# Peptides against a protein of PDB entry 1LOE: the designs that were tried, part 36

Target 1, 181 residues: chain A of PDB entry 1LOE
Amino acid sequence: TETTSFSITKFGPDQQNLIFQGDGYTTKERLTLTKAVRNTVGRALYSSPIHIWDSKTGNVANFVTSFTFVIDAPNSYNVADGFTFFIAPVDTKPQTGGGYLGVFNSKDYDKTSQTVAVEFDTFYNTAWDPSNGDRHIGIDVNSIKSINTKSWKLQNGKEANVVIAFNAATNVLTVSLTYPN
Target 2, 181 residues: chain A of PDB entry 1LOE as posed
Amino acid sequence: TETTSFSITKFGPDQQNLIFQGDGYTTKERLTLTKAVRNTVGRALYSSPIHIWDSKTGNVANFVTSFTFVIDAPNSYNVADGFTFFIAPVDTKPQTGGGYLGVFNSKDYDKTSQTVAVEFDTFYNTAWDPSNGDRHIGIDVNSIKSINTKSWALQNGKEANVVIAFNAATNVLTVSLTYPN

## One batch from the design tools (peptide; made by RFdiffusion4, then SolubleMPNN)

Design b1_p12_8_s4 (from b1_p12_8, 6 letters changed)
Fold by OpenDDE base, seed 1:
Structure b1_p12_8_s4 (fold): chain B 181 residues (1-181), chain A 12 residues (1-12)
Amino acid sequence: as target 1 above (181 residues)
Amino acid sequence: ATLSATVDLRKI
């Protein structure tokens, strides 16, 4: 049995187990993807590759990840665009910004993306987001157009707790978001 | 909020 785990409670200025991309950086012991400035993309990758599945045996790993996040937008009525937790090839580079969240390039299914993401989407993009216009969490597979979504009420400036779990036996990915405050 | 979906990582 192979197991990989990591935990980062405080993010340092020289976080050796992270690869920063674009505008991503650390400040005040927090990982900051972007400042509230338009046309910016920031990403952070875990520096070690993770063996998710074995093509020879077909075995797939179970996994669970948890984190807290804060969205602190200057204007709570105008918040864009959100962020993702994602799994992508080891050589992944930033992709299209804005509504594509720096992770995807198309609303059409694109096998070459090889990316699965959980999005925390604060901005309604008419072309692919749920028609109700709600801020939402979504599960994305090779497309910014989610395979499933759930409305999410953003609490600006408040800490949210997230748990993402994958059950390899059922292939079910589950996302839980709560505001303890 | 809770959300689930079926994702086959072998087909990604």
Scores: peptide ipSAE 0.785, ipTM 0.978, DockQ to the pose 0.964
Fold by OpenDDE base, seed 3:
Structure b1_p12_8_s4 (fold): chain B 181 residues (1-181), chain A 12 residues (1-12)
Amino acid sequence: as target 1 above (181 residues)
Amino acid sequence: ATLSATVDLRKI
C-alpha cells in the first residue's frame, strides 16, 4: 500500500507541480482559472499521474482533498458557470463549450470522457441543472447532468472551505462546503 | 452544505 500526498499553500509563478491549461495562471499566490471576461476557460492539473485504481488487483484508493476558493458572482444572470474539481485521464484537454465548466463537451452522458467532477455551479442551465434554479454543488460522472446535487448559498466574494473525500470500501464520494468566517 | 453520491471509479 502506497500513499501520495501534496500541499500547495502558496501558488507561485513557476509552479512546477501544476500543468496550466487555457487561461489558468497564478497571481498573488492564488490559482486563478479564468480572466474576468466572457468565453474564458482555464484549468490546472496536478503534474504527476495519480494511481486511483489498479486494474490488475482491483484495488481502489481512498482519497481526500481540501481547498479554499473565492467566487465573485453578484447576480444569477451576468456571471460565468463556476468551476470544478475533477479527475480525468492524463491526456485530458480543456473544453470550451459554454456551460460545460471546461470539463465536458455535451449535455449527454459520454463514457469516453472518463471524468468525475465536483461542480460548484453558479449559472442555471435549464437543459440540465436542477429545476429550482439554485446555485448548487454537484457530483458529475461523465456528464454535465449531475448524479446528485445540493443547493449552495453562495457568499459572494467570501472564502469557502471544501473537503472532498472518497471511501473506496463504500464507493461513496462526499463533498463538504462551509464558510467558516 | 454536504453532498454524497456513489461512484464506482472502476466503471468510469
Scores: peptide ipSAE 0.797, ipTM 0.979, DockQ to the pose 0.944
Fold by OpenDDE base, seed 4:
Structure b1_p12_8_s4 (fold): chain B 181 residues (1-181), chain A 12 residues (1-12)
Amino acid sequence: as target 1 above (181 residues)
Amino acid sequence: ATLSATVDLRKI
């Protein structure tokens, strides 16, 4: 089968296989999306487009993505918005910041977005987030309003391991987040 | 924490 793979164990200052957008950059071998300040959006895209599905054959790719992240918030009770892993059209540019996580512009389903995201949402937005107010993982399809969510307890400053897997046979996207330490 | 959802990438 057709396979594309890449691995980045350490992010360099001249990471050639990433396209940085907004405030995204690398420092100390880490990809840094934003600083702990207001009104910032940072994104990083894999530099090569990937073929997700073939309209002619109907074939859809399986994929597995894994990464480790750390959120360092200045105050655990006063945090920013979080971040996403996302898949979007090749010409994607930063979208609305804040609660829209730089990836979406609407809580209403917008097919023109053509974006799927896994959000790691640390800020409660009354207009679209789960009413329990929990920080959460969400799966977003063409909207910042998640099609499904799971409560997630942020461990400030701790490394979280994430695995995102898509099964093309079932069309099921699965997200696993753990704090191993 | 584990989360899943059905996503048809062909319809996005």
Scores: peptide ipSAE 0.745, ipTM 0.975, DockQ to the pose 0.953
Fold by OpenDDE base, seed 5:
Structure b1_p12_8_s4 (fold): chain B 181 residues (1-181), chain A 12 residues (1-12)
Amino acid sequence: as target 1 above (181 residues)
Amino acid sequence: ATLSATVDLRKI
């Protein structure tokens, strides 16, 4: 079994193992996806292709991803759209911004997208988001309309810990988000 | 908060 792993504790100005797209950049040893301006999309891709599954054998990899993020909005009741962790084809480029989070283009299932994302969605889009209007985490498959969601209370300016795990034996993707003390 | 879903990567 072949394993690929990487860890980035401090994001440098010359982070060679990341491909920055749109407004994504590093500052103060942090990866910053967007600045505090409207209508921007920033992405960062791991620079090496990851072999998630083999179409010939049908074998699928297990994987675990962990990261810490901070959302710091001037007004906690007037925030941007959020962000995603996503898996997409190697040649992926930024997609529609705003509520589509720069990753999708449709609320309808689009197989040509070939994209799976975990969204951390801070803005309620009435056309596809859960009707309760809560900020939420979601699992998205070829659509910005999540196949499942969970309400999440944003703590403005606080560090959130995320763990995303995929079990290939069960095909279960699990997301955990916590705010440590 | 914890969330899970079944995702078949071979079908995306």
Scores: peptide ipSAE 0.765, ipTM 0.977, DockQ to the pose 0.955

## One batch from the design tools (peptide; made by RFdiffusion4, then SolubleMPNN)

Design b2_p13_1_s1 (from b2_p13_1, 6 letters changed)
Fold by OpenDDE base, seed 1:
Structure b2_p13_1_s1 (fold): chain B 181 residues (1-181), chain A 13 residues (1-13)
Amino acid sequence: as target 1 above (181 residues)
Amino acid sequence: SSGSGSLGIGYTS
């Protein structure tokens, strides 16, 4: 089946700095964002908002984050939609699920979403994903249709180390993913 | 498709 569970390490059962939305929850060691069932949208937000973009001036601050995530699927050949890191307005709510990853609502550019995301996309959506059908990392700006992508080979059940950095001076977003084990 | 998860940060300005 296509059922997939996603978890992020370094989270405990009393993770007070997270706001859960949809089907997200914590276990002893992980933040779990999906259940092993169809049509799940699990989100977690850091409870403390940040100032990275000025709505009046358009100025953007530097940003760096790192995390570890695991995809646990019944097999590496048939997984669900994927995992996404996103930055959105503080009052953000879950958006369209499935291929929209609970973060966007359209493949058309929608400036009103004011959302930037890095997707770790495990499911090929013909309407907007790279035509080669590869699982991929994508950078999404106000649309589920990525402005840039790179093929990514999923290692099922293994921890992926991710670093996402934005340099405001150069306007460059850098994403790195490694499997150290 | 059968599920997606996301981790996010909210921003203010």
Scores: peptide ipSAE 0.471, ipTM 0.879, DockQ to the pose 0.616
Fold by OpenDDE base, seed 3:
Structure b2_p13_1_s1 (fold): chain B 181 residues (1-181), chain A 13 residues (1-13)
Amino acid sequence: as target 1 above (181 residues)
Amino acid sequence: SSGSGSLGIGYTS
């Protein structure tokens, strides 16, 4: 049995355990994915590959991740796409298509992408988002079109606490979001 | 290596 654990409480200007892509960078001890301009992509990857499954035993890893984020979106009609937490192949590259959160490139299911994401979506894309137009949390498997979504009331500029847990035995991914303040 | 992946966060505007 192997266990991997890491924690980043303050993001420094020379964060060696992160790989920055696109407009991703650190400032004021925070990880920032945007330069507040249109038509850009920003990503940050943990520099070490994570072990997802054991080829010898076939066991799939359990995991728990927690983080805090802030979104500034003062209006809903002129807003970016939101952001995503994802697991993808080690050679994953930024995807620049609008609405795809830098991770996907199609609303069609593509098993070859081997990508799972939790999206915090602030922009309504008519082609794939829930028809009610609500900002939402989604679970994305090999497609930007979520397999499951839940409406999410954004508190503008407030810190949100997120916990993402995966139970391999039950194949259940759990996402929780709270505003403690 | 087989059985491994990359963990990250992403954003588009």
Scores: peptide ipSAE 0.498, ipTM 0.885, DockQ to the pose 0.090
Fold by OpenDDE base, seed 5:
Structure b2_p13_1_s1 (fold): chain B 181 residues (1-181), chain A 13 residues (1-13)
Amino acid sequence: as target 1 above (181 residues)
Amino acid sequence: SSGSGSLGIGYTS
């Protein structure tokens, strides 16, 4: 089974391997996806498509990615919706913003979305988020309503190291998040 | 709710 790996640790203003969508951009070696401003959807796509799913043969590849993200929320009343990693069809465009994270359009399962996402959700949406109101990590398959979630304690302004791995043989997606400092 | 950010990969089949 094929394994695909994706990792970027530095982001420059002349980053050539990313396609910026919406309000995403780079500054001082950081990829900035949102400024917590209303009606903003910032996305960045790896510029080269990958082969992780073959609809003709049914083959699914292993996948591993790692990245670092920072959420800086100076106050509790002006908080963005969170950060999301996603895998979608190559022609994907920004979807509904806000609580839909620019990745989905419905809480109902929609197989035509063909999108899998890992959300690092910092805003409680009553209609679909876990009722405890905790910030959480969620696995989303063709819906903004996660198939599984786990509470996550945000460390404001600190770098979170994330590793996401998909094992095609077991059909298991693993997410790890650590704050090394 | 305000802004959202995402990092993604497009796949082909």
Scores: peptide ipSAE 0.506, ipTM 0.903, DockQ to the pose 0.744
Fold by OpenDDE base, seed 4:
Structure b2_p13_1_s1 (fold): chain B 181 residues (1-181), chain A 13 residues (1-13)
Amino acid sequence: as target 1 above (181 residues)
Amino acid sequence: SSGSGSLGIGYTS
């Protein structure tokens, strides 16, 4: 079964800067977000919200975030849906599980979602995923159907370093993933 | 499909 873990520096059992939702929890120094149970949703939120959107001026802030995640998928028959980084309203709650990654509820554009996500998708959902069936990185804006995708070769059990940056001036979100080892 | 995990940042306006 596939297990997805997330690391930012060091996690602990008394992690104070995370809001756990669903089945998300910490073990040792890792944040574990998936269980080998169908349709489970494990989420964690940074406890400190950011001011990315200024409602008074209409300006959007730049941001850069980096993290490390690990996916263990010992077989191709029982895999999770993947890992997702998302930015959403501060009071966000888990959404539809499974292929919706606990972040979205529809493949149709829904502006009320107010959510942007970067998915690291390990399960092919015929209804919205790229037809080539590849594991992929996707950028999702108010929909589980990515506005852009790129094939991604999973390295089982290896730490993937991710950098996500948003340039407000150009309105461009960039994602990089590397396996340094 | 055996689950999904996500890490998020909440934003305020």
Scores: peptide ipSAE 0.511, ipTM 0.904, DockQ to the pose 0.654

Design b2_p13_1_s2 (from b2_p13_1, 5 letters changed)
Fold by OpenDDE base, seed 3:
Structure b2_p13_1_s2 (fold): chain B 181 residues (1-181), chain A 13 residues (1-13)
Amino acid sequence: as target 1 above (181 residues)
Amino acid sequence: ASGSGSLGIGYTD
């Protein structure tokens, strides 16, 4: 179809439009992606594949997505890696390597991954993260090593509103994060 | 560290 649109305002225990991977689950009408324990990877995929690239016409789709997330990270040294929104091939599987945000498995660029992610990274990995050590937003294309990053001052336990938009004509991805409260 | 959460969309042509 020309346009695909969906919205999830509440998450139920039998959420039919989500594919849960790893430790992801729903509780209290929220999607919970971590268990606040090391060595955990939780993911949820929208169950209906979308068409971003049309090989028949060569068209690339625009898209806009918005969501709200909460991270509880009272310090920077004893925390998990953060939260990530991603777009990947339909058969994507969770990746369990530490620091790879459940999406990637290497800091080397791998075009065969065909995965784009926006990371909200709360842990400094010296091997690939910005050297200033700041918590940051990153745009990841086929690698955990972001092509672009921006320092992000986390408000612990507060709801962050995010908007991600892609303009196919300009090939520009924009990310905004605000704390309305 | 180890531990992350992610929300994603799968695509196909």
Scores: peptide ipSAE 0.570, ipTM 0.919, DockQ to the pose 0.739
Fold by OpenDDE base, seed 4:
Structure b2_p13_1_s2 (fold): chain B 181 residues (1-181), chain A 13 residues (1-13)
Amino acid sequence: as target 1 above (181 residues)
Amino acid sequence: ASGSGSLGIGYTD
C-alpha cells in the first residue's frame, strides 16, 4: 500500500503549509495552539489534503507522521487540556474545547465525526479519562474516550518528539514520544 | 484547564 509521510519540525511566521483554526498561530518558530485562558481551541491543519482511504479499491494507506510539541504547565491550576494530533475530513472545523481537545464532541462513539486522534492529555477529565488521573497518551476513534491509553510524564516546557505510524496491513497504530533533551 | 491545541490532517476520498 501507499505510504503517506508528514513531518513538521520548524515553524515560521508565514507557515504556508498550515491552515490555522481557532486560536492557533506561529511565533518564535513555534506553532502556538493554546492561550493561557480557559476554553480556547487552537488548531492547525496541514494545508494539503491527503488520501488515506481509497474508496474505489478499499485500500488503506500506510501513514507515518512526526512532529515536535511543547506544553507549558507553569502551575497545577493553569494547565492546558493537552495536545492532539488528528486525522479528520478535509472540511473539519474546531470542535468542542476543553477536555474534548477541540477535536471531538462526545465521549460516546460517534461514527459521524470520522476522526482519529492521538491525544497527549494533560488534564484529568473524570468522565472519560483513565481513573488513575495520570497524564496520558491516548488513541481516540470517533470519541474523546480513548480506546487505549498509556501514562505519560510531562516535562514542562521541553520539546517532545513524536512519531505516529499506521500499518494498514496489520491495522495497528503506533505512537512514540521521547524527550531528547 | 487553559485550553487545547491540535495539529491535524484533512483527508479526502
Scores: peptide ipSAE 0.530, ipTM 0.906, DockQ to the pose 0.779
Fold by OpenDDE base, seed 5:
Structure b2_p13_1_s2 (fold): chain B 181 residues (1-181), chain A 13 residues (1-13)
Amino acid sequence: as target 1 above (181 residues)
Amino acid sequence: ASGSGSLGIGYTD
């Protein structure tokens, strides 16, 4: 099968390979998606669409992406909703903000969304998040309500290294997050 | 509750 991969570790003011939507921008070699200001939705899209599958044969490609992110959330109550990586149709536009992360519009499964996301969720939304209230990593398929979650201990203000890989043979999406020393 | 950020890729056939 085909493999598609990319890596984003540093950003500049002339980042031509990104399409900024909403309030996303670059500063100090970082992509800043939100400053925890109410009613903001910051998105950045890779400027070229990718081919994850062959529409004629249905053959699905392997996919790997890597990036680093920083979250500064000194408390759990007065913070942004989190960060998410997503794959969506090429004409995707910002969706519902807040707890929907600008990517989804419903906690109910909506196949018309055609969107898969990995959320790094820093705000507890009682309507759909795991009841333990932990910050968590979630896999979201056509819904903000994750199909699977794992508790995640945020290291405040530290760079997290993320690798997201999709194995087409096994139909498994793998997420790894590390804080390097 | 106070904003969100996302990094995404668009796919096409």
Scores: peptide ipSAE 0.536, ipTM 0.913, DockQ to the pose 0.751
Fold by OpenDDE base, seed 1:
Order: C-alpha cells, then structure tokens, then sequence
Structure b2_p13_1_s2 (fold): chain B 181 residues (1-181), chain A 13 residues (1-13)
C-alpha cells in the first residue's frame, strides 16, 4: 500500500497549506487553535486532501505524521478540553465542541462520521472518558468514546513531540508522545 | 472546560 506523510515545520500569518476553521489562526510562527476563553472550537486542516482509502479496491494506505504541540494553560490544574489530530472526509466542518473536541458529535458509534482521531484529552468527561479521571491519549473511531486510551501527564507549557503511524497491513495505529525538554 | 483545538487532514476517494 501507498504511504502518505507530511510535515509542517513553520507557521506564518499567511499559512497557505492550512484551512482554518473556527477560532484557529497563526501568529508568531505558531498555530493557535484555542484561546483562553470558554466555548471555543479551533481547527486547522491540511489544505491538500489525501487518498487514504481506495474506493475501488478497498485498500487502505499507510500513514505517518509527526508534529509538536504545546498546551499552555493559564492554570495547569484547570485546563481546556485538549488537542486532537484527526482524519475526516475532505468536506469536514467543525463538529461539537467542548468534550467532543470539535471532531465528533456522539459517544455512540456513528459510521457516518467517517472520522478517526487521536485525542490528547485534558478534561475528564464522566460520560465517556476512562473512569480513573486521568488525562489521556485516546484513539477515537467514529465516536468520542475512545477504543483505547493511555494515561498521559500534561507538561504545561512544554513541547510534546508526537508521532502517529498507521500500518495498513496490520491495521494497527501507533501513537507516541515524548517531552524531550 | 475552555475549549478544544484540532489539526486535521481531509481524505477523498
């Protein structure tokens, strides 16, 4: 199968390879997806759609992406809902905010969503998050209720290095997060 | 909670 990858190393005020939705914007070489105010949904889409699924053959492509993100909350003990990486149909629009991360609309499996996401969830939603209340990394398939989660300790204001890889041959999605600093 | 941010890729057939 084909492998798709991309990298965005610099951000500017006129970021040509991103489509901004909601409150997302760029400033000072940073992509900012949220403001320190309530009820915001900020999204940025890579401007070039990919062919991850072949409708004729049914084959799925391999996928690898890496990025760095920072959650810089005014208070490390009272943060927003989190950050999410997602893959969705090209005409995707912002979905329900808050605990749904602007990517999903239901905790029930909804095949019409056609969306896979990796959440870096900083807020405990009793209705669907792991019962231990830990901040966590989650893999979401057509639902905000993750199919798998891993506890994750937020380092407020520090850069997290993330690698997400999908192996089509094994149907395995891997996520790694490190704080090198 | 204050809000959420997401980075995404769109796919086509």
Amino acid sequence: as target 1 above (181 residues)
Amino acid sequence: ASGSGSLGIGYTD
Scores: peptide ipSAE 0.513, ipTM 0.898, DockQ to the pose 0.794

Design b2_p13_1_s3 (from b2_p13_1, 4 letters changed)
Fold by OpenDDE base, seed 3:
Structure b2_p13_1_s3 (fold): chain B 181 residues (1-181), chain A 13 residues (1-13)
Amino acid sequence: as target 1 above (181 residues)
Amino acid sequence: ASGSGSFGIGYTD
């Protein structure tokens, strides 16, 4: 078996372990993924690919990741779509369709996407988001239409602490979000 | 909307 881990506490302008895509960049030791304008997609990939599923043995890896993020969304109308953590094939590219969080391109389930994402969604898309219109956390499997969602009350401009864990034995993904301050 | 940010990890076999 193999264990892979990494930690990034400060983001520098020459961050060698990240692949920047779209409008993503670093400033003031932060990874900045969005601009305050429409039609922007910013992404960053950890530069070293991982082995989540081993085709030789059939083993599936457990994983745990933690991070903090900040979203500025002062209203529900003039805002971007939100932030997303994702795991995808190594050659994944940004998707530019509005509302697809830079990761997906359809609300239809497409197993060929081979992508799992956790969305922190700040914009209500009537075509696929929960009908209550709440900002929400979603688990996305091969589609922007989440397989599960939970309402999330955004604290505007505050740092959110997130933990995402996958248990391979049970095939369960768990997400927690807290505002410690 | 049409703006988004994401962080990801790529995987291979």
Scores: peptide ipSAE 0.588, ipTM 0.922, DockQ to the pose 0.734
Fold by OpenDDE base, seed 1:
Order: C-alpha cells, then sequence, then structure tokens
Structure b2_p13_1_s3 (fold): chain B 181 residues (1-181), chain A 13 residues (1-13)
C-alpha cells in the first residue's frame, strides 16, 4: 500500500508545491484563484502527481481531503461561477471557463475527460444546473452536469470548511461544508 | 457572471 499526504497552511509568494494555471496566484499567504473581473479562469495544481489506483487490479484508493475556501464577491447578489476541487490526469490544463468552471468542456458524459470534481457552484446555468436555481454543491464525473447536488447557502466573505472523502469499498464520495461562525 | 477558480490534484499511471 501507498499513502500520500500534504498540507498547506499558509501560501507564500514562491509556493513550490503548486503549479499555477490561468489567473491563479498567491498573495498575503492566500491562494487567489480569481480576481473580481469577468472571464477569469484560475487554477492551481498540487505539483506532485498521485497514484489513485492499482495498475494490476484497478482498485481505487481511499482518500480524504480537507480545506478552507473563501468566496469574497464585491456583490453578494452577483457572484461569479464558483470554486471547484478536482482530480484529473497529471497533464491537465485549464478547460472551458464560466459555467464549466475551468474543469470541463461538456454537459454530456465524456470519458476522455477522466476528471472528477466537487463544485461549489454560485451561478445558475440553465442548461445543466438544478432547476431550482439554488447555489449548490455538486459531484461531477466527466461532465459539468453533476451526478448529485445539494443546495448550499453562500456566506459571502466567510471561511467555509470542507471535507471530501472517498470510500473505495463502497464507491461513495462524501462532501461536507460548514461555516464555523 | 463569469469567473471560476479551481484547485486540483493530478494523477498518473
Amino acid sequence: as target 1 above (181 residues)
Amino acid sequence: ASGSGSFGIGYTD
């Protein structure tokens, strides 16, 4: 068995364990993925690839990740597309922006994407998002159209604590988001 | 509105 772990408590100006893509950068010990402007796609990748399956058996590894994120929009009633955590092939590059969150290119299932994502989606895209129009958490597998979603009330400017866990035995991905107050 | 940020991990064989 193999275990890989990492932790980033503070982000520095020379964050060597991250690969920045698009508009992503670090400032004041924070990872900033977007600016308060239109048409931005900011991404950051952990610089070391991981092995998430056994090449002989195909068995997938368990994993747990936790992080804190902040969406700080100039206007809480007009927020951009959102934040996304994803796992993708090591040579991944920014994909379609806007509602595709820089991670996907289609609402149709595309196995060539080979990407799983957890979206914290702050913008309603009529073509694929839940019809109630709520901001939501979504689990995305090879498509921007989530396989499952749950309504999420954004607290603008507040730190959200997230835990994402995958149980390989049950093939269940769980997502927890809290605002600690 | 447009603008998205993402954090990812890459995997390999």
Scores: peptide ipSAE 0.541, ipTM 0.900, DockQ to the pose 0.810
Fold by OpenDDE base, seed 5:
Structure b2_p13_1_s3 (fold): chain B 181 residues (1-181), chain A 13 residues (1-13)
Amino acid sequence: as target 1 above (181 residues)
Amino acid sequence: ASGSGSFGIGYTD
């Protein structure tokens, strides 16, 4: 078997293994996806494409990723929409912003999107988000309307550790989030 | 409502 791996512990201004799209940038050794400025979309892509899906057989590779993030959202009303980790076709470009998180264009299932995302959603969009209005983690397949969600209590300004794993044999995507401190 | 972001990986066939 062949394994492709990469790790970025500190982000520099000349981060060559990332493709920055929109307003994504690095500062203070962090990747900043959004400035929480209206009508902005920030994205960053790993610069090399991966072969996670076999077009001939339909087989999907096992996948594991981990990352740490911080969200500063001292109130519930003047906040950004959140962010995703996504897997999309290599030629992917920023999509609709705001509640679509720059990744999707519709709440209706669109197989042509060919995109899977794990959302960390901090803003309630009435049209598609869970009716309880909670901040939540969601799994999005070809739609901003998640196929599954779980409420997530944000610890403001604290580092959250995330692990996302896909098991191809079981076709199960697992997301874990912890606040170690 | 006031900006969004994402990070990810592109895949090929």
Scores: peptide ipSAE 0.539, ipTM 0.919, DockQ to the pose 0.771
Fold by OpenDDE base, seed 4:
Structure b2_p13_1_s3 (fold): chain B 181 residues (1-181), chain A 13 residues (1-13)
Amino acid sequence: as target 1 above (181 residues)
Amino acid sequence: ASGSGSFGIGYTD
């Protein structure tokens, strides 16, 4: 079984294994994906494409990814839309910003998107987000309207540790988020 | 809303 693995512990200004899109950039060894300016879309892609399924058999690979992110939202009334981890076709470009998180273009299922995402959504969009208005983690398949969500309490400026795992045998995607500090 | 950020992995056949 072939395994593809990579790790980025510090982000430099000349990060060679990332493709920056939109307003994404690195500073102070961090990948910064948002600005305190409306309508920004910041994205970064791992520069090497992966083979997530066998093109002959269609079998999807198991995968595990882990990362740490920080969101600063000192003003609860003026917050960014959130952070998203996504898997998309290699030629993917920034999509609709704002509540679409730069990853999707519709709340309706669109198979042509060919995108799976885990959103860490900090802004309530009445048209598709859970009605309780909570910040939430969502699993998005070809739509910004999550197929499943769970409330998540943001800790401002704190590092959140995330693990996303996919079990191909069960076709189950799991997401965990913890604040160790 | 003041923006969105995402990190992604591109796949290919």
Scores: peptide ipSAE 0.547, ipTM 0.910, DockQ to the pose 0.804

